Peptides against a protein of PDB entry 7MKK. Designs and how they scored, part 89

Target 1, 71 residues: chain A of PDB entry 7MKK
Amino acid sequence: SMKEKVKAKLVEIRKFVPFIRRVRIDFQDTLSKVQGHRLDALVNLLDREDVSMSSLNKIEVIIDKLRTRFN

## One batch from the design tools (peptide; made by RFdiffusion4, then SolubleMPNN)

Design b2_p29_1_s2 (from b2_p29_1, 8 letters changed)
Fold by OpenDDE base, seed 1:
Structure b2_p29_1_s2 (fold): chain B 71 residues (1-71), chain A 29 residues (1-29)
Amino acid sequence: as target 1 above (71 residues)
Amino acid sequence: LKRPTQEQLEEFEKEVLPLLDEVFEEEEK
């Protein structure tokens, strides 16, 4: 079901939460305030259970871009 | 982790932040 697919996608994306947190902290003084705030908000969002598949697909793209820059 | 260049930070602003804003708008409750 779509619900199950969303849950599975969320589990996969959550694997990158430690990475996002690490970027946020290690480069806190390098990132702009808005960049840091948006990363915090992203981590907070990923703690929710009711995120849409559309959003999760976008978040996957975002994480890929972050990995290109920071990983 | 590798340190981003200033150019990469600018790309972050242009490519990542707009996508984040779309996500946050979609999930605003």
Scores: peptide ipSAE 0.638, ipTM 0.898, DockQ to the pose 0.847
Fold by OpenDDE base, seed 4:
Structure b2_p29_1_s2 (fold): chain B 71 residues (1-71), chain A 29 residues (1-29)
Amino acid sequence: as target 1 above (71 residues)
Amino acid sequence: LKRPTQEQLEEFEKEVLPLLDEVFEEEEK
């Protein structure tokens, strides 16, 4: 079901929450305020269970882009 | 973690932030 797919994708994406938090913290002085805020907001969003599949797919792309730059 | 170049930070601004904004707008509940 879509609900199961969302849950599974959310579990996978959450594996990168520590990475996102680390980027936010380690580069707090380098990132702009808006960049830092967006990363923090992303982490907060990933605490939710009601994130849409559309959003999760975009977040996956976002994480990939972050990994290419910071990982 | 890797220190991003200035160009990469600019790419963050151009490529990542708009997508984040779309997500936040979609999930604005």
Scores: peptide ipSAE 0.639, ipTM 0.898, DockQ to the pose 0.842
Fold by OpenDDE base, seed 2:
Structure b2_p29_1_s2 (fold): chain B 71 residues (1-71), chain A 29 residues (1-29)
Amino acid sequence: as target 1 above (71 residues)
Amino acid sequence: LKRPTQEQLEEFEKEVLPLLDEVFEEEEK
């Protein structure tokens, strides 16, 4: 079901929460306030259980872009 | 982690922030 697919995708994306937190903290003085605030908001959003598949797919792209620049 | 260049920070601004805004708008509930 779509619900189970969302759950599985959310589990996979949450594996990158430590990475997002690390980027946010390690480069706090380098990132703009907006960039930092958006990363904080992203981490907070990933605590939710009702995120749509559309949003999760976008978040996966976002994480990929972050990984190419920071990892 | 590796330190981003200024160009990469600008790419973050142009490529990542708009996508985040779309996500936050969609999930604002």
Scores: peptide ipSAE 0.639, ipTM 0.898, DockQ to the pose 0.812
Fold by OpenDDE base, seed 3:
Structure b2_p29_1_s2 (fold): chain B 71 residues (1-71), chain A 29 residues (1-29)
Amino acid sequence: as target 1 above (71 residues)
Amino acid sequence: LKRPTQEQLEEFEKEVLPLLDEVFEEEEK
């Protein structure tokens, strides 16, 4: 089911939450206010269980872009 | 972690922020 797929996708994406938090904190002085705020909001969003598959797919792309720049 | 260059921060604004905004708009409840 789509619900099961969402749950599985969340499990995979949540593996990168520590990375996102580290980026947010380590580069707090480098990131703009809006950049930092958006990363905070992203971490908070990933605590939810009701995120759409469409959003999760976009979040995966976002994480990949962050990894290429910060990791 | 690698410190981003100024150019990479600009790319963040151009490529990442719009996608984040789309996500937050989609998930606005």
Scores: peptide ipSAE 0.640, ipTM 0.899, DockQ to the pose 0.831

Design b2_p29_1_s3 (from b2_p29_1, 9 letters changed)
Fold by OpenDDE base, seed 3:
Structure b2_p29_1_s3 (fold): chain B 71 residues (1-71), chain A 29 residues (1-29)
Amino acid sequence: as target 1 above (71 residues)
Amino acid sequence: LKRPTEEQLKEFEETVLPLLDEVFEEEKK
């Protein structure tokens, strides 16, 4: 079901929450205020259980871009 | 972690932030 797929996707994406937090904190003085705020909002969003599959797919792309630049 | 260059920060603004904004709008309750 879509619900099961969402849960599975969310579990996989959440594996990168520590990475996102590290980027946000380690480069807080380098990132703009809006960049930092958006990363905080992303982490907060990933604490929720009701994120859509559409959003999760976009978040995967975002994480890939972050990993390319920061990891 | 790698420190981003200024160009990479610009890319962040141009490519990542718009996608985040789309996500946040989609998930706005």
Scores: peptide ipSAE 0.624, ipTM 0.892, DockQ to the pose 0.829
Fold by OpenDDE base, seed 2:
Structure b2_p29_1_s3 (fold): chain B 71 residues (1-71), chain A 29 residues (1-29)
Amino acid sequence: as target 1 above (71 residues)
Amino acid sequence: LKRPTEEQLKEFEETVLPLLDEVFEEEKK
């Protein structure tokens, strides 16, 4: 079901929350306020259980871009 | 982690932030 797919996707995406937090903190003085605030908001969003599959797919793209540039 | 260049920070603004904003609007409940 789509519900189960969402749950599985959330589990996989949440594995990168520590990475997102690390980027946010390690480069706090380098990132703009808006960049930092958006990363904080992303981490907070990933605490929710009702995120859509559409959003989760976009978040995977975002994480990939972050990994490419920061890792 | 590696320090991003100014070009990469610009790319962040141009490619990541718009997608984040789309996500936040979609999930605004």
Scores: peptide ipSAE 0.624, ipTM 0.892, DockQ to the pose 0.821
Fold by OpenDDE base, seed 4:
Structure b2_p29_1_s3 (fold): chain B 71 residues (1-71), chain A 29 residues (1-29)
Amino acid sequence: as target 1 above (71 residues)
Amino acid sequence: LKRPTEEQLKEFEETVLPLLDEVFEEEKK
């Protein structure tokens, strides 16, 4: 079901929350306020259970870009 | 972690932030 797929996707994406937090903290002085705030908001969003598949797909792309640049 | 270049930070601004904003708007309640 779509619900199951969303849950599975969310579980996979959440594996990168520690990475996002590390980027946010380690580069706090390098990132702009807006960049930092957006990362904080992303982490907060990933605590939710009601995130749409559309959003999760976009978040996956975002994480890939972050990994490319910071990891 | 790798320190980003200025260009990479610009790419962050131009490619990541807009997509994040789309997500936040979609999930806005």
Scores: peptide ipSAE 0.622, ipTM 0.891, DockQ to the pose 0.803; fails the geometry check
Fold by OpenDDE base, seed 1:
Structure b2_p29_1_s3 (fold): chain B 71 residues (1-71), chain A 29 residues (1-29)
Amino acid sequence: as target 1 above (71 residues)
Amino acid sequence: LKRPTEEQLKEFEETVLPLLDEVFEEEKK
């Protein structure tokens, strides 16, 4: 079901939360306030259980871009 | 982790932030 797919996608995306946190902290003084705040908000969003598949797919793209630049 | 250049930070603003904003608007409830 779509619900099960969402849960599975969320589990996969959450694996990158530590990475996002590290980017946020390690480069806190380099990132703009807006950039840092958006990363914080992303981490907070991923604590929720009701994130849509559409959003999760976009977040996957975002994480890929972050990994390209920071990892 | 790799330290981003100023150009990469600009790219972040132009490509990542707008997409994040879309996500946040979609999930705003």
Scores: peptide ipSAE 0.624, ipTM 0.892, DockQ to the pose 0.819

Design b2_p29_1_s4 (from b2_p29_1, 8 letters changed)
Fold by OpenDDE base, seed 2:
Structure b2_p29_1_s4 (fold): chain B 71 residues (1-71), chain A 29 residues (1-29)
Amino acid sequence: as target 1 above (71 residues)
Amino acid sequence: LKRPTEEQLKDFEEEVLPLLDEVFEEEEK
């Protein structure tokens, strides 16, 4: 079901929460307030269970961009 | 992680933030 697919995608994305937190903290003094706030909000969002597949797909792209630029 | 360059920060601003904003708008409940 779509619900099961969402749950599976969420599990995969949550594997990158430690990475997102690392980006947020390691670059706190370099990132703008807005950039830092958005990363915090992203981590908080990933605590939710009701994130749409559309959003999760976008978040996957976001994480990919973060990994390619901040790794 | 290695300190990002100004270019990397620009990429974040131009490529990542807009997508984040879309996500937050979609998930605003």
Scores: peptide ipSAE 0.624, ipTM 0.893, DockQ to the pose 0.750
Fold by OpenDDE base, seed 1:
Structure b2_p29_1_s4 (fold): chain B 71 residues (1-71), chain A 29 residues (1-29)
Amino acid sequence: as target 1 above (71 residues)
Amino acid sequence: LKRPTEEQLKDFEEEVLPLLDEVFEEEEK
């Protein structure tokens, strides 16, 4: 079901939470306040269980872009 | 992690932030 798919996707996305946190912390002085705040909000969002598949797919793209820039 | 350049930070601003805003709008409850 879609519910199970969402849960599975969320598990996969959450594997990158440590990376997002590391970007936020290691480059805190380089990132703008807005950029840092958005990363914090992203991490907080990923603690929720009711994130839509649409959002999770966008977050996957976001993580890819972050990895290109910061990894 | 590698340190981003100013150009990369600009790309972040232009390419990542808009997508984040879309996500936050969709998930605003």
Scores: peptide ipSAE 0.624, ipTM 0.893, DockQ to the pose 0.837
Fold by OpenDDE base, seed 4:
Structure b2_p29_1_s4 (fold): chain B 71 residues (1-71), chain A 29 residues (1-29)
Amino acid sequence: as target 1 above (71 residues)
Amino acid sequence: LKRPTEEQLKDFEEEVLPLLDEVFEEEEK
């Protein structure tokens, strides 16, 4: 079911929450206020279980883009 | 973590932020 797929996707994406947090903290002085706020909001969003598959797919792309810039 | 270049930060602004905005708009409940 779509619900099961969403749960599975959330589990996979949440594995990168520590990475997102690390980017946010380690580069707090480098990131703009907007950039930092968006990362904080992203982490908070990933605590939810009612995130759409559409959003999760976008978040996966976002994480990939972050990983290419921060490693 | 490696520090991003100015270009990478610009790419973040231009490529990542819009996607984040779309996500937050979609999930604004």
Scores: peptide ipSAE 0.622, ipTM 0.892, DockQ to the pose 0.845
Fold by OpenDDE base, seed 3:
Structure b2_p29_1_s4 (fold): chain B 71 residues (1-71), chain A 29 residues (1-29)
Amino acid sequence: as target 1 above (71 residues)
Amino acid sequence: LKRPTEEQLKDFEEEVLPLLDEVFEEEEK
C-alpha cells in the first residue's frame, strides 16, 4: 500500500536527518537565514508520519544535492 | 563537513530552495 511505501521511504530518508542537522549547525554562519530556516523546517517535517510520497521523493533529491555540496 | 564555496551556496539558492519551497507548499496544511 501507499501507506506502507511512505513509511518505508521515511525510514530511509530519516537516516540523513543527522546529516541535515550537522549541515544546519556547522555552517549556520555561512548559510543565509532563509537557507537555515528551510533546513530547520525540513528536519521538522521529517519528524511527521503524514508526508506525501511526492514530497518524500523531492526530499530525497534535495538530500542528494546537499550531499554533493556538504560532506 | 566540507565548507561550501560561494558558488555552491548560490547553487543551493537556485537549485535547492525552490525544491524545498515546493515540498513545503505540498505539505502545507
Scores: peptide ipSAE 0.623, ipTM 0.892, DockQ to the pose 0.840

Design b2_p29_2_s2 (from b2_p29_2, 11 letters changed)
Fold by OpenDDE base, seed 4:
Structure b2_p29_2_s2 (fold): chain B 71 residues (1-71), chain A 29 residues (1-29)
Amino acid sequence: as target 1 above (71 residues)
Amino acid sequence: SMEELKRKAEEFEKETKELFEELFKEENI
């Protein structure tokens, strides 16, 4: 079901929360205030249980780009 | 260098701007 797919994807994406937090801290001096807030909001969003598949797909792309730049 | 790190951050911001905007709109953030 879609519910099961969402839960599975959320579990996988949450594995990158420590990485997002690390980037947020390590690059705090180079990130804009806006982008810093976006990363913080992203982490907070991933604490929710009611995130849509559409949103999770966007988050996945964001994380992929984050990994490309800051891995 | 710091300049390189700033460039990297700026490029990341540019390439994710629309995604974040759409995401936060969808999630009412």
Scores: peptide ipSAE 0.749, ipTM 0.935, DockQ to the pose 0.883
Fold by OpenDDE base, seed 2:
Structure b2_p29_2_s2 (fold): chain B 71 residues (1-71), chain A 29 residues (1-29)
Amino acid sequence: as target 1 above (71 residues)
Amino acid sequence: SMEELKRKAEEFEKETKELFEELFKEENI
């Protein structure tokens, strides 16, 4: 079901939370304040259980770009 | 270098600005 697919994707995306936190700290001096806040908000968002598939797809793209730029 | 790190950060911000805006609107943040 779509609900199970959402849960599965959320589990996979949450694996990158430590990475996002690490980038946030390591690049704190180079990130803009707005971008730092966005990363913080992203981590907080991933604590939710009711994130939509559409949102998870966007988050996946964001994380992919993050990995490309920050290893 | 610091310049390289700043450049990477700026590029990331440019690439994800619209995505973040759409995401946060969608999730009411």
Scores: peptide ipSAE 0.749, ipTM 0.936, DockQ to the pose 0.885
Fold by OpenDDE base, seed 1:
Structure b2_p29_2_s2 (fold): chain B 71 residues (1-71), chain A 29 residues (1-29)
Amino acid sequence: as target 1 above (71 residues)
Amino acid sequence: SMEELKRKAEEFEKETKELFEELFKEENI
């Protein structure tokens, strides 16, 4: 079901939370204030249980771009 | 270098600006 797919995708995306947190801290001085806030909000969002597949797909793209820039 | 790191940050911001805006709108953030 879609519910199961969402749950599975959320679990996979959450594996990158430590990476996001690390980038946020290690590159805090080079990130803009806006971008720092966005990363913080992203981490907080991933703590929620009710996130749509559409949102999770966007988050996945963001994380891929983050990995491209920051390993 | 610090300059390179800032460049990376700026490019990442430009690349993800719209995605973040759409995401946070969808999730009421």
Scores: peptide ipSAE 0.749, ipTM 0.936, DockQ to the pose 0.880
Fold by OpenDDE base, seed 3:
Structure b2_p29_2_s2 (fold): chain B 71 residues (1-71), chain A 29 residues (1-29)
Amino acid sequence: as target 1 above (71 residues)
Amino acid sequence: SMEELKRKAEEFEKETKELFEELFKEENI
């Protein structure tokens, strides 16, 4: 079901929360203020259980781009 | 170098600006 797919995707995306937090801190001086805030908001959003599949798909793209630019 | 790291950050911001805007509108944040 769509509900089960959402839950599974959320679990997979949450595995990258520690990575996002590390990038946010390690590159704080190179990131813009707005981009730092966006990463903070992203981490907070991933604490919620009511994120839509549409939003999770966008988050997955953002994380893929993050992983490409920041090892 | 610091310049390279800043460049990467800028490019990441440009590349994800629209995605973040759409995401935050969608989630009302």
Scores: peptide ipSAE 0.748, ipTM 0.935, DockQ to the pose 0.888

Design b2_p29_2_s3 (from b2_p29_2, 10 letters changed)
Fold by OpenDDE base, seed 5:
Structure b2_p29_2_s3 (fold): chain B 71 residues (1-71), chain A 29 residues (1-29)
Amino acid sequence: as target 1 above (71 residues)
Amino acid sequence: SMEELRRQAEEFEKETKELFDELFKEEKI
């Protein structure tokens, strides 16, 4: 079901939370305030259980771009 | 260098602005 797929994707995406937190800290001085807040909000959002598939797809793209820029 | 890292951060911001805007609108943040 879609619900099961969402849960599975959420579990996979959450594996990158430590990476997001690390980037937030290590690159704090180079990130804009806006981007710092966005990363914080992103981590907080991933604590939710009711995130949509659409949102998770966007988050996946964001993380991909984050990995491209920050290893 | 710090200059290069700042450049990377800026490009990341440009690449993801729309995605973040859509995401946060969708999730009511």
Scores: peptide ipSAE 0.743, ipTM 0.932, DockQ to the pose 0.904
Fold by OpenDDE base, seed 3:
Structure b2_p29_2_s3 (fold): chain B 71 residues (1-71), chain A 29 residues (1-29)
Amino acid sequence: as target 1 above (71 residues)
Amino acid sequence: SMEELRRQAEEFEKETKELFDELFKEEKI
């Protein structure tokens, strides 16, 4: 079901939370304040259980771009 | 170099701005 797919994707995306936190800290001086706040908000959002598939798809794209730029 | 790291951060911001805007509107944050 779609609900099961959402749960599975959320579990996989959460595996990157430590990476996002590390980038946020390591590149704090090079990131703009707004971009730093966006990363903080992203991490907080991933603590929730009610994130939609549409949102998770956008988050996956953001993380892919993050990995490309920051290892 | 620090210059290259700043460039990477700037490009990342440019390429994800619309995605973040849409995401936060959807999740009301």
Scores: peptide ipSAE 0.742, ipTM 0.932, DockQ to the pose 0.891
Fold by OpenDDE base, seed 4:
Structure b2_p29_2_s3 (fold): chain B 71 residues (1-71), chain A 29 residues (1-29)
Amino acid sequence: as target 1 above (71 residues)
Amino acid sequence: SMEELRRQAEEFEKETKELFDELFKEEKI
């Protein structure tokens, strides 16, 4: 079901929360304030259980781009 | 270099601005 798929994707995406936090800290001086706030908001969003599949798909793309730029 | 790190950060911001805007609009953040 879609509900099960959403939960599974959320679990997988949450595995990258430590990475997002590390990027936020390590590159705090190079990131814009806006982008830093976006990363903080992203981490907070991933604490929620009611995130849509559409949103999770966007988050996945964002994380992929983070990994491309910041390993 | 710090310049390169800043460049990477700027490019990341450019690449993700629309995604973040849509995401936060959808989630009402």
Scores: peptide ipSAE 0.744, ipTM 0.933, DockQ to the pose 0.889
Fold by OpenDDE base, seed 2:
Structure b2_p29_2_s3 (fold): chain B 71 residues (1-71), chain A 29 residues (1-29)
Amino acid sequence: as target 1 above (71 residues)
Amino acid sequence: SMEELRRQAEEFEKETKELFDELFKEEKI
């Protein structure tokens, strides 16, 4: 079901929370304030249980770009 | 180098700005 797919994707994306936190800290001095805030907000967002598939797809793209730059 | 790291950060910001805007609007942040 769609709900099961959303839950599964959320679980997979949450595996990258430590990575996002690490980037946020390690590159704090090179990231803009707004971008730092965006990463913080992203981590907080991933604590929610009601994130839509549309949002999760966007987050996945963001994380892919993050991994490309800061792997 | 710091220059390279800043370049990467800047490019990341440019390529994800719209995605973040859409995401946060969608999630009411």
Scores: peptide ipSAE 0.743, ipTM 0.932, DockQ to the pose 0.891

Design b2_p29_2_s4 (from b2_p29_2, 11 letters changed)
Fold by OpenDDE base, seed 1:
Structure b2_p29_2_s4 (fold): chain B 71 residues (1-71), chain A 29 residues (1-29)
Amino acid sequence: as target 1 above (71 residues)
Amino acid sequence: SMEELKKKAQEFEKETKELFDELFKEENI
């Protein structure tokens, strides 16, 4: 079901939370304030259980770009 | 260099701005 797919995707995306947190800290002095806040908000968002598939797809793209730059 | 790191961060911000805007609007953040 769609619900199950959403939950599965959320589990996979959450695997990158430690990476996002690390980038946030390690590059704190080079990131803009707004971008730092965006990363913080992203991590907080991933704590929610009711995130839509649309949102998860956007988050996946963001994380891919993050990995390209900072991994 | 610090300049290169800042440039990297700026480019990342540029390429993800719209995605973040859409995401946070969708999630009421």
Scores: peptide ipSAE 0.749, ipTM 0.935, DockQ to the pose 0.880
Fold by OpenDDE base, seed 3:
Structure b2_p29_2_s4 (fold): chain B 71 residues (1-71), chain A 29 residues (1-29)
Amino acid sequence: as target 1 above (71 residues)
Amino acid sequence: SMEELKKKAQEFEKETKELFDELFKEENI
C-alpha cells in the first residue's frame, strides 16, 4: 500500500537527519537566515508521520543536493 | 575562505529554492 511505501521511505530519509543537523550547525555562519530556517523546518518535518510521498520525494532531492555540496 | 563557503551556500540556496517552496506549500509550512 501507499501507506507502507511512505513509511518505508520515511525510515530511509530519516537516516540523513543527523547529517542535515550537522550541516546546519557547521555552516550556520555561511547559510542565509532563510536557508538555515529551511533546514530546521526540514528536520522538524521529518519528525512527522503524515508526510506525503510527494513531499518525501522532494525532500530526497533536497538531501541529495545537500550531500553533493556539503558531504 | 569564508567568502567561498558563502558562495557555496548561496548556490545551494539557488538550486533548492523552488523545491523548498513547493515542499513547504504542500506541507503548509
Scores: peptide ipSAE 0.748, ipTM 0.935, DockQ to the pose 0.858
Fold by OpenDDE base, seed 5:
Structure b2_p29_2_s4 (fold): chain B 71 residues (1-71), chain A 29 residues (1-29)
Amino acid sequence: as target 1 above (71 residues)
Amino acid sequence: SMEELKKKAQEFEKETKELFDELFKEENI
């Protein structure tokens, strides 16, 4: 089901939470205040269980870009 | 250098702004 697919994607995306947190800290002085808040909000969002597939797809793209820049 | 790192951050912000806006709007954040 779509719900199961969402859950599976959420599990996979959550694997990158430690990375996001690390970037947030390591690059705190270079990130804008807005971007810092966005990363914090992103991590918090990933704690939710009711995130839509649409949102998860966007998050995946964001994380990919994050990895490209900061990994 | 810090300048290079800031540029990197700025580019990241530029390339993700709309995605974040859409995301947070969708999730009411």
Scores: peptide ipSAE 0.749, ipTM 0.935, DockQ to the pose 0.900
Fold by OpenDDE base, seed 2:
Structure b2_p29_2_s4 (fold): chain B 71 residues (1-71), chain A 29 residues (1-29)
Amino acid sequence: as target 1 above (71 residues)
Amino acid sequence: SMEELKKKAQEFEKETKELFDELFKEENI
């Protein structure tokens, strides 16, 4: 079901929360205030249980771009 | 260098601005 797919995707995306936190800290001085806040908000968003598949797909793209630049 | 790191951060911001805007609008953030 779509509900199960959402749960599975959320679990997979949450695996990157430590990575996002690390980037946020390591690049504190190079990130803009806006972008720093966006990363913080992203981490907070991933604590929710009711995130839509549409949102998770966007988050996945964001994380992909994050990984390609900061890994 | 710090300059190179700032450029990297700026490019990331440019690449993800629209996605973040859409995401946060969708999630009412």
Scores: peptide ipSAE 0.748, ipTM 0.935, DockQ to the pose 0.882

Design b2_p29_3_s1 (from b2_p29_3, 12 letters changed)
Fold by OpenDDE base, seed 1:
Structure b2_p29_3_s1 (fold): chain B 71 residues (1-71), chain A 29 residues (1-29)
Amino acid sequence: as target 1 above (71 residues)
Amino acid sequence: SLKKAAEEFEKETSPLWEEIEEEEKKKKE
C-alpha cells in the first residue's frame, strides 16, 4: 500500500538524519541563517510520521544535493 | 569555495523547499 511505501521511504531517508545534523553543525558558519533553518526544519519534518510521499521524494533530492556539496 | 557550494545548494534546492512548505501548509489546513 501507499502507506507502507511511505513508511519504508521514511525509514530510508531517516538514515541521513545524522549526516544532515553533522552538516548543520560543521558548516554552520558557512551556511546562511535560512539554510541552517531549513536543515533544522528538515530534521524536524523527518521526525514526524505523517510526511507525504511527495514531500519525501523532494527531501530525497535535497539530501542528494546536500551530499554532492558537502560529501 | 565552501561559500560557493552553499550558494549553489541554496539556489538549486530553494524551489523544492518552497514546494515542501506549501504541501505541509496544506496538510495542516
Scores: peptide ipSAE 0.661, ipTM 0.905, DockQ to the pose 0.947
Fold by OpenDDE base, seed 3:
Structure b2_p29_3_s1 (fold): chain B 71 residues (1-71), chain A 29 residues (1-29)
Amino acid sequence: as target 1 above (71 residues)
Amino acid sequence: SLKKAAEEFEKETSPLWEEIEEEEKKKKE
């Protein structure tokens, strides 16, 4: 079901939460205020269980690009 | 530079952020 797929994707994306937190802290001085806020919001969003597949797909792309830029 | 990387990251992801924000805003309405 779609709900099962969402939950599965959420589990996979949550694996990157420690990385996101690390980037947020390590590059705090480099990131703009808006960028920092967005990363915080991202982590908070991933703590929820009611995130849509649409949002999760976009988050996955964001994380991929984050990994590319900040390892 | 890291600053430039951050700027490029912003350019690449800003549209996605806007979409997420709009989507989440809509969900909360």
Scores: peptide ipSAE 0.673, ipTM 0.909, DockQ to the pose 0.930
Fold by OpenDDE base, seed 4:
Structure b2_p29_3_s1 (fold): chain B 71 residues (1-71), chain A 29 residues (1-29)
Amino acid sequence: as target 1 above (71 residues)
Amino acid sequence: SLKKAAEEFEKETSPLWEEIEEEEKKKKE
């Protein structure tokens, strides 16, 4: 089901939460305020269970780009 | 450089962030 797919994707994306937190801290001085806030918001969003597939897909792309730029 | 990386990241992801923010805003409404 779609619900199951969302849950599965959320589980996979949550694996990157430690990485996101690390980037947020390690590059705090480099990141703009908006970038920092976005990363914080991202972590908070991933802590929720009601995230849509649409949002998760976008988050996945964001994380991919984050990994590309910040190891 | 880290600065360049941050700038590129911003450029690449800003549209996605905006979409997410709008979606979340709509959910709260």
Scores: peptide ipSAE 0.666, ipTM 0.907, DockQ to the pose 0.927
Fold by OpenDDE base, seed 2:
Structure b2_p29_3_s1 (fold): chain B 71 residues (1-71), chain A 29 residues (1-29)
Amino acid sequence: as target 1 above (71 residues)
Amino acid sequence: SLKKAAEEFEKETSPLWEEIEEEEKKKKE
């Protein structure tokens, strides 16, 4: 079911939460306030259980770009 | 530079952020 797919996707994406937190802290002086806030919001969003597949797919792209830019 | 990388990241992902924010806003309504 779609619900099961969402849960599986959440589990996979949540594996990157430590990475997101590291980027947020390690590059705090380089990142804009907006970027910092977005990373914080991203972590908070991933703590939720009601995230849609659409949002998760977009989050995955964001994380991919984050990894590309910040190792 | 890291600054440039951050700027490019923002440019690439800003539209996605806006879409996510709108989706989450609608969900909470």
Scores: peptide ipSAE 0.671, ipTM 0.909, DockQ to the pose 0.934

